# Designs tried in a protein design run: peptides against a protein of PDB entry 5HOI. Part 63

Target 1, 351 residues: chain A of PDB entry 5HOI
Amino acid sequence: FRYMPFSPAGTPFGFTDRRYLTMNEVGYVSTVKNSEQYSITVSFFDVGRFREYHFEDLFGYDLCFLNEKGTLFGQSKTGQIQYRPHDSIHSNWTKIIPLQAGERITSVAATPVRVIVGTSLGYFRSFNQFGVPFAVEKTSPIVALTAQNYRVFSVHYSQFHGLSYSLSELGTSSKRYYKRECPLPMSLPNINSDMKKDANLDYYNFNPMGIKSLFFSSYGDPCIFGSDNTLLLLSKWRSPEESKWLPILDSNMEIWKMSGGKETTDIHVWPLALAYDTLNCILVKGKHIWPEFPLPLPSEMEIRMPVFVKSKLLEENKAILNKKNEIGADTEAEEGEEDKEIQIPVSMAAE

## One batch from the design tools (peptide; made by RFdiffusion4, then SolubleMPNN)

Design b1_p12_3_s4 (from b1_p12_3, 4 letters changed)
Fold by OpenDDE base, seed 4:
Structure b1_p12_3_s4 (fold): chain B 351 residues (1-351), chain A 12 residues (1-12)
Amino acid sequence: as target 1 above (351 residues)
Amino acid sequence: SFAEKVKELLAE
């Protein structure tokens, strides 16, 4: 087993000189190999809000995390990280993460307030947005990270225990765990069944965990999208005893239904984000399960949230609306969404 | 819709 650098929705080079380092709801970061150098482009879906920018990468960044304020880059082997604000107000900064022999940065995450670095030895390093360190913690080996505001969702791997996850809040003085190295009920890629297709082997070599992406929902619930093309959402994570992973979408099943029951071996969902009850994703047509170039426009897939998730979402939306109304923002409350009959996914109705 | 995009992709 090899720890590979993971970035949310990152793609392999395959047979090309270019790949996506990361993509999410904000945009996409591409890298093009030019001899011994790379050209990195940071592109945005909201072209009115952000300006595309590019730079020459002499380091060969293989880790990336994009947020609304900047892009974090990392080099898994050298330990170099770079944060690039999208605006010119703040300067770029570069730092070397000290790595032990054979240690790799396996994932990086950045929010407007935190930078997180995870390693193959389980070093969890936290910084502010300016690269000032807060702490170094030893955890189980980190294979993936995402973050929203002060909250971090980390995926860990042990050869003995498989996948685990942590959910933590990174305060100024302390880290709080909501979940600490709890079992993650995500299926690993099946080498024997899936490796019959060369395209699957290339992806497996790039991402042996099969984690296509992980993100926080708009409600701040951890989400993970595995090789089985199932979107898992961590529900009730504030209540440790009640917390559970919900299979909120089987994307293969949904594509199959939409096809009219035809074999859709060449259509794939590539996850970007979960906003409310919609999965923002790229629909991929082709031999590869990942998007090629040019990037297709994002698509929104409606998710039939379980009733108890939707009720929580409605309460959270009402609380957000009430808070906006207290701030004097006239947001027309569309009253009409209360009565949409929440069909529990058939897979959950069979128990 | 997403379903329309899937149908479009299936028609190509």
Scores: peptide ipSAE 0.385, ipTM 0.917, DockQ to the pose 0.564
Fold by OpenDDE base, seed 3:
Structure b1_p12_3_s4 (fold): chain B 351 residues (1-351), chain A 12 residues (1-12)
Amino acid sequence: as target 1 above (351 residues)
Amino acid sequence: SFAEKVKELLAE
């Protein structure tokens, strides 16, 4: 096994001079080889909200994370990171992460309030959005990171224990764990069956964990999309004893159904985000399981969540709150209820 | 729809 730099929905170069460093619901970051340098472009799906920008990369950034406020770049071998706000109001900043001999940055994540760096030796480094350090923690080797607001979803790998995950919140003074290095029931790429196609070997060499992407849903649930093309969602993570991974989508099965039961071996889902009950994704046609250039327009795949659509429960809760307000009941809206996991009635979770 | 896009891609 070799630790490789991971970015959400990043693509390999293959036989080309260009690749996507990362992509999500906000946009996509591309890099083009130009002799000994790279040209990076940060593009957005909402062209009315954001302006595309580009710059010359002399460092060869191989890690990237895009959010609504900026882009974090990293160089896995040198330890250099750069944060670039989308708005020109805030300055770019650069930092060198100290690496030990043979250590690599394996993943980076950024939110509007936090920057996170994970390494092949399991150093978890946290910063604010201005690059001011909070803490360094030693964990199991980190292979992937994503973050939303103050929450971090980390994937770890041990040769002895396989894949594990953590879910943590990076407060101002302390890190809270909701989950700490718990087993991750994700299938690893099957070298013997899947490597019969050169395209699968190229992708495996780029990403040996087969994690196409990981993200938080619009409801703040950790999601992971593996090499088996199954979307896993972590449910009930606020209740440690009730927490479970739900296989909410088999994308191969859904494409097969939508085709009318035809062979669909050349059609692939490339995951971007989970918004409500829809997987935002790129539909890819061809030999490669990843999108080429130009990037196709995103598509929304409806997820029949076996779990009650949190949207319906939120609408019902809003309707209940509005009815209570009309009845003049002093419901002390405890400010703390917005972060309570909506209790899905057990009767409704079985449909 | 997504299902229509899948059918379109399979027809190309």
Scores: peptide ipSAE 0.387, ipTM 0.922, DockQ to the pose 0.449
Fold by OpenDDE base, seed 5:
Structure b1_p12_3_s4 (fold): chain B 351 residues (1-351), chain A 12 residues (1-12)
Amino acid sequence: as target 1 above (351 residues)
Amino acid sequence: SFAEKVKELLAE
């Protein structure tokens, strides 16, 4: 097994000189190989809100994370990272992460307030958005990271324990764990059955974990989309005893239903984000399970959320809307009350 | 719709 650099919805080069470093609901980052150099383009879906930009990459960045404020780049072998704000008002910064012999950066994540670096030896490094370090923690080997605001979803791999996950909050003074290296019930790629097709072998060599993407939903729930094309959502993560992974979408089954039960072996879902009850994704037709160039327009797949998830999400949305409507009145309400446990009505538990 | 896009892709 080799730890490979992971970025959310990143694609391999395949037989081409170009690939996507990452993509999500904000946009997509592409790299083109030009002799000994790379040419990086940061593109956006909302062309009215953001301007596409380009730069020459002399380092060969193989890690990327895109958010609404900037793009984080990383080089897995050298330990170089670069943050590029989308706005020209803020300066770019570069830093070298110290790596041990054979250590690689395996994943990077960035929010408007935090930068996170994970390594093949399980070093978890946290920074602010300006590259000021907070802490270094030793965990199990990190294979994937995503972050939203102060929250970090990390995926770990052990040869003995398989996949695990952590959910943590990176406050100003301390790291809080909601979940710490708990078992992740995601299926790994089946080398024996699926690798008979060359296209699947190329993707496996690029991404041995088969994690197509991981993100936080619009409601702040950790989501992961594996090689089985199932979207898993972590429900009730605030309550340690009630927390569970929900298989909220089997994308192969949904495409099969939409086809009228035809063979759909050449149609693939490439996940971008979960917004409310819709999976934002790229529909891919072809031999490769990943999008080619040019990038097709995003598509929205409706998710039949379990009634309990939909009710909780409706209550959380009402609470957020009520808080937004109350914040429209000039009262300095204290930051502390966001963690109120939503009581699910007992009556829906019996069907 | 998403279902229409899937049908279009199946017709190509």
Scores: peptide ipSAE 0.385, ipTM 0.921, DockQ to the pose 0.473
Fold by OpenDDE base, seed 2:
Structure b1_p12_3_s4 (fold): chain B 351 residues (1-351), chain A 12 residues (1-12)
Amino acid sequence: as target 1 above (351 residues)
Amino acid sequence: SFAEKVKELLAE
């Protein structure tokens, strides 16, 4: 096993000079090899909200995380990270993460308020959006990170324990764990079956964990999309004893159904984000399971969430909308996160 | 729709 740099929905170079460093609902970051340097482009799906920008990368950034406020870049071997706000009003900053011999940055994440760096030795480093460090924690080896606001979803790998995950909140003074190195029931790539296709070998060498992406849903639930093309959602994570992974989408099965039961071995879902009950994704046709250039327009796949989740989410969205309409514009009330635990009733497991 | 896009991709 080799720790490889992971970025959400990142693609390999393959036989090309270009790849996507990352992509999500906000946009996509591409890099092109130009001899000894790279040209990075940060592109957006909402062209009215954001302006595409590019820069020359002399460091060879192999890690990336895109959010609504900026892009975090990382170099897995050197430990260099760079944050680039999308707005030119805010300054770029660069930092070198101290790495031990053989240590690699394996993943980076950034929110408007936090920057997170995870390493192959399990060093979890947290910063604010300006690169001011908060803490260094040692965990099991980190293989993937995502973050939303103050929350961090981390995936860990141990040779003895396999995949685990943590869900934590990075407050101002302390890190809270909702989940700490709990077993992650994600299927790893099957080397023997998948390696028969050269395209699968290239992807496996790029991403040996087969994690195509991980993100938080629009509701703040951790999501992971593995090599089996199943979307897992962590439900009830606020209740430690009730927390469970839900296989909310088998994308292969859904494509197969939509085809009318035809062979769909050349059609692939590339995950971007989960917004409410829709998987935002790229539909990929071809030999490669990842999108090529130019990037196709995103597609929305409706997830048949258990009807009860959809109804509660609609009620909560209505309640949030109604509260926003009743609270006139003036009070920046610190919305204390009332932990309204969405109790999913047991009865929907039977059909 | 997503299903239409899948059908379009299958027709190409």
Scores: peptide ipSAE 0.387, ipTM 0.921, DockQ to the pose 0.499

Design b1_p12_4_s1 (from b1_p12_4 with S5K D6E E10S)
Fold by OpenDDE base, seed 3:
Structure b1_p12_4_s1 (fold): chain B 351 residues (1-351), chain A 12 residues (1-12)
Amino acid sequence: as target 1 above (351 residues)
Amino acid sequence: SIPAKEAIKSLL
């Protein structure tokens, strides 16, 4: 098995000189290969809030993470990382992560307050947004990272135990675990079924875990989207005993339903983010399961969240609203109609 | 953003 550099919703080059390093709800980062150099462009969906920028990459960055404040780049083999704020007020910084022989940076994540680097040997390195190091921890081999605020969702791989996940909070003085290397009930890509299509082989070689993306929802729940095109959400993660993965969307089934039951084998969901009850995604038509150039406009796919998730989200929203009201922020609560019967996805309806 | 149902109809 080879550890490959992972970035959320990153695409392979395929037969082109171009790929997306990462994409999410904020925007998309592209790289173009020019001989031995790369030209990187950081583009945004909200063109009113952000200005597109580009730079020459002499290092061949193969890792990327985009947030609302900046972009983190990494080179998996050399250990180089660079953080570039979107504003010109804050300076760019570069660091070399020390790597052992054969070690690779497998994933990077950045929030406005934290930078995280994960490696193929399970080194978890944390920094602040200015690149000041906090800690180095050794975990199981890290294959994917995402982060929101102080929270980190990490995916680990062991040849003996398969996929696991951790959910942690990176405070100022310590790392708290909500989940530590718990089993992740996600299927790995099936080489024998999927390799019949050359396009699936190219993607498998780029991303052997089949993790198209992972992110935190707008409510701060860990989400993962695998090769099976199922969106998994980690519910009740604050209660270790009650924590469970919910298959909140089968995207292939939803595409099929939305088509009116037509053949949709050439239509693919490329996940960006989960905002409330809506999956933000790119819909891709063709042989490749990933978006090409130019990037299509993002699509919003409504998810049928399980009743127990909506009730908890309503309680958390009420608790957030009550805390805001205690702070003197008059936000009128729109009384959303309580009585709409949440249709459980057929995959979650027990036969 | 575009509603997925409309986007799918345009791709069909």
Scores: peptide ipSAE 0.515, ipTM 0.953, DockQ to the pose 0.645
Fold by OpenDDE base, seed 5:
Structure b1_p12_4_s1 (fold): chain B 351 residues (1-351), chain A 12 residues (1-12)
Amino acid sequence: as target 1 above (351 residues)
Amino acid sequence: SIPAKEAIKSLL
């Protein structure tokens, strides 16, 4: 097994000189080989809010994470990372992550308040948005990272135990675990069945875990989209005993239904984000399961949320509406109420 | 964005 650099919804070069380093709901980052250099472009879906920018990459960045405030780049072999704010008011910063012999940066994540670096030896490194270090923790080998605000979703790989996940919060003074190296019930790519097509072998060599993307939903629930094209959502992660992975979308089945039961073996979902009850994705037609250039327009795929998740959404929407109604009154709302466990009434379990 | 059902119909 070889640890490969992972970025959310990143694509291989294939037979081309260009690829996507990452893409999500904010935009997409592309890189083009130009002799010994790379040209990186950061593009956005909301062209009214953000301006596209480009720069020359002399380092060959193979890791990327895009958020609403900036882009984090990483070089898996050298340990170099760069953060580039989208706003020109804020300065870029560069740092070298110390790597041991044979160690690689396997994933990077960035929020407006945190930068996270994960390695093939399981070093978890945390920084603020200015690259000031908080901590170094030793975990199981990290294969993927995503983050939202102060929360980090990490995927780990062990040769003995397969895939595990952690969910943690990076406060100012301490790291809290909601989940720590728990089993991740995601199917790995099946080498024997799917690799009969050269295009699937090329993708497997780029991404051996088959994780197309991982993100937090708009409600802050960890999501993962594997090689089986099933969207998994971690429900009730605040309650250790009640936490479960929900298969909220089989994208192959939904494509088949939406086609009217036609053969759709050449149509692929490339996940971007989960917003409310819709998977934002790129629909790809062709031999490659990943988007090529130019990038197609994003599509919204409605998800059939389990009744349980709909109830949580209704309560969270009520809480957001109540907060909006309270913010309409100038009263000092104390920061403490965000972690109230929503108790779902027993009555909706019967449909 | 476009509805996935419409996008799929255009790809068929």
Scores: peptide ipSAE 0.513, ipTM 0.953, DockQ to the pose 0.561
Fold by OpenDDE base, seed 4:
Structure b1_p12_4_s1 (fold): chain B 351 residues (1-351), chain A 12 residues (1-12)
Amino acid sequence: as target 1 above (351 residues)
Amino acid sequence: SIPAKEAIKSLL
């Protein structure tokens, strides 16, 4: 097993000179090999809100995290990280993360208020948005990170215990755990079955965990999308005893249904984000499971939320609507959503 | 973004 640099929805080079370092609901970061250098482009889906920018990368950044305020880059081997605000108001900053011999940065995450670095030895390093350090914690080896506001979802790997996850909140003075290294019920890539296709082997070599992406939903629930193409959502994470992973989408089954039961083995979901009950994703057609260039337009895939999630969504939507009304924003109340029958995913219907 | 159902139809 080898720890590889992970970024949310990052793609391999494959046989090309270009790849996506990361992509999410905000945009996508691409890198192109240019001799011994790289050209990085930070592109956005909302072209009215953000201006695309590019720069020369002399370091070979292999880690990336995009948020609404900036892009965090990392070099897994050297420990260099760079934060680049999207606006010109804030300066770029660079830092070297001290790495032990053989240690790698395995994942980075950034929010408007936090920067997080995870390593193959399980060093969890936290910073503010200006690169001022808060803490260094030793955890199980980190393989993936995502963050929203002050909250961090970390995935860990142990050779003995497989995948685990943590959910933590990074205050100013302390880290709070909601979940600490709990078992993650995500299937690992099956080397024997899936590696019959060269493209699957290339992807496995790039991402041995098969984690296509991880993110927080718009409601702040941790989500993970593995090699099995199932979207898992962590429900009830505020109550330790009630916390459970919900398989809220089998994307292969949904593609098959939407095709009318046709052969769809060449159609793949590439996850970006979960906004309310809709998976934002790239639909990919081809031999590879990841998007090529140019990036296709994002697609919205409706998710049939389980009853207990839908009730929470309705309460949160009502609370958002009430707050908008207090601010004097005329929001047309779509009255029609209360009576939508809660379609439980067939995978959650006990026969 | 586009609805996934319409996107899939265009990919078939």
Scores: peptide ipSAE 0.515, ipTM 0.953, DockQ to the pose 0.644
Fold by OpenDDE base, seed 1:
Structure b1_p12_4_s1 (fold): chain B 351 residues (1-351), chain A 12 residues (1-12)
Amino acid sequence: as target 1 above (351 residues)
Amino acid sequence: SIPAKEAIKSLL
């Protein structure tokens, strides 16, 4: 096993000189190899809110995280990180993360208020948005990171224990754990079955954990999308004893249903984000399970959430609506959609 | 964004 640099929804080069470093609901970051240099482009889905920009990369950034305020880049081998605000008013900053011999940065994450760096030796490094360090913590080896506001979702790997996860909050004074290195019930890629196709081997060499992406939902619930094409959501994470992973979408089954039961073995979901009850994703047709160039338009896939998740979302939506009504915003609530019978996936209806 | 059902139909 080798620790590879992970970025949310990042794609391999494959047989091309270009790849996506990362993509999410905000946009997509591409890199093009030109001899020993790279040209990076930061593109956005909301072209009215954001302006596309590009720059020359002399370092060969292989890690990226995009948010609404800027892009974090990292070089896994050298330990160099760069934060580039989208707004030209704010200055770019660069820092070198000290790495031990053989240590790699495995993942980076950035929010408008935090920068996080995870390494193959399990160093968890936290910074503010200006690159001022808060802390260095030793954890199990980090393989993936995402962050929203002050919260960090980290995935860890041990050869003895497999995958684990942590959920933490990076306050001003201290780190709080909601979950600390708890088992992650995600299947790893099966080398023996899936590696019969060269395209699967290329993807496995790029991403041996098979984590296509991880993100926080719009409600702040940790989400992970593995090689099995199942979207897992961490429910009730504020209650450590009640916290559970919910398989909220089998994307292969949903593609099959939406096709009318046709063969869909060449259609792939590439996850971007979960907004409410809708998976934002790229639908990919072809041999490669990842999007090529140009990037297709994002697709919205409705999630038939389990009743107990929808009830919580309805309560949260009612609480948001009540807060809006207290602020005097005339939002007519259409009361009528509460009673849509949530079909439990057939795999869950067999108990 | 495009509804996934319409996007899938266009890919079939």
Scores: peptide ipSAE 0.515, ipTM 0.953, DockQ to the pose 0.657

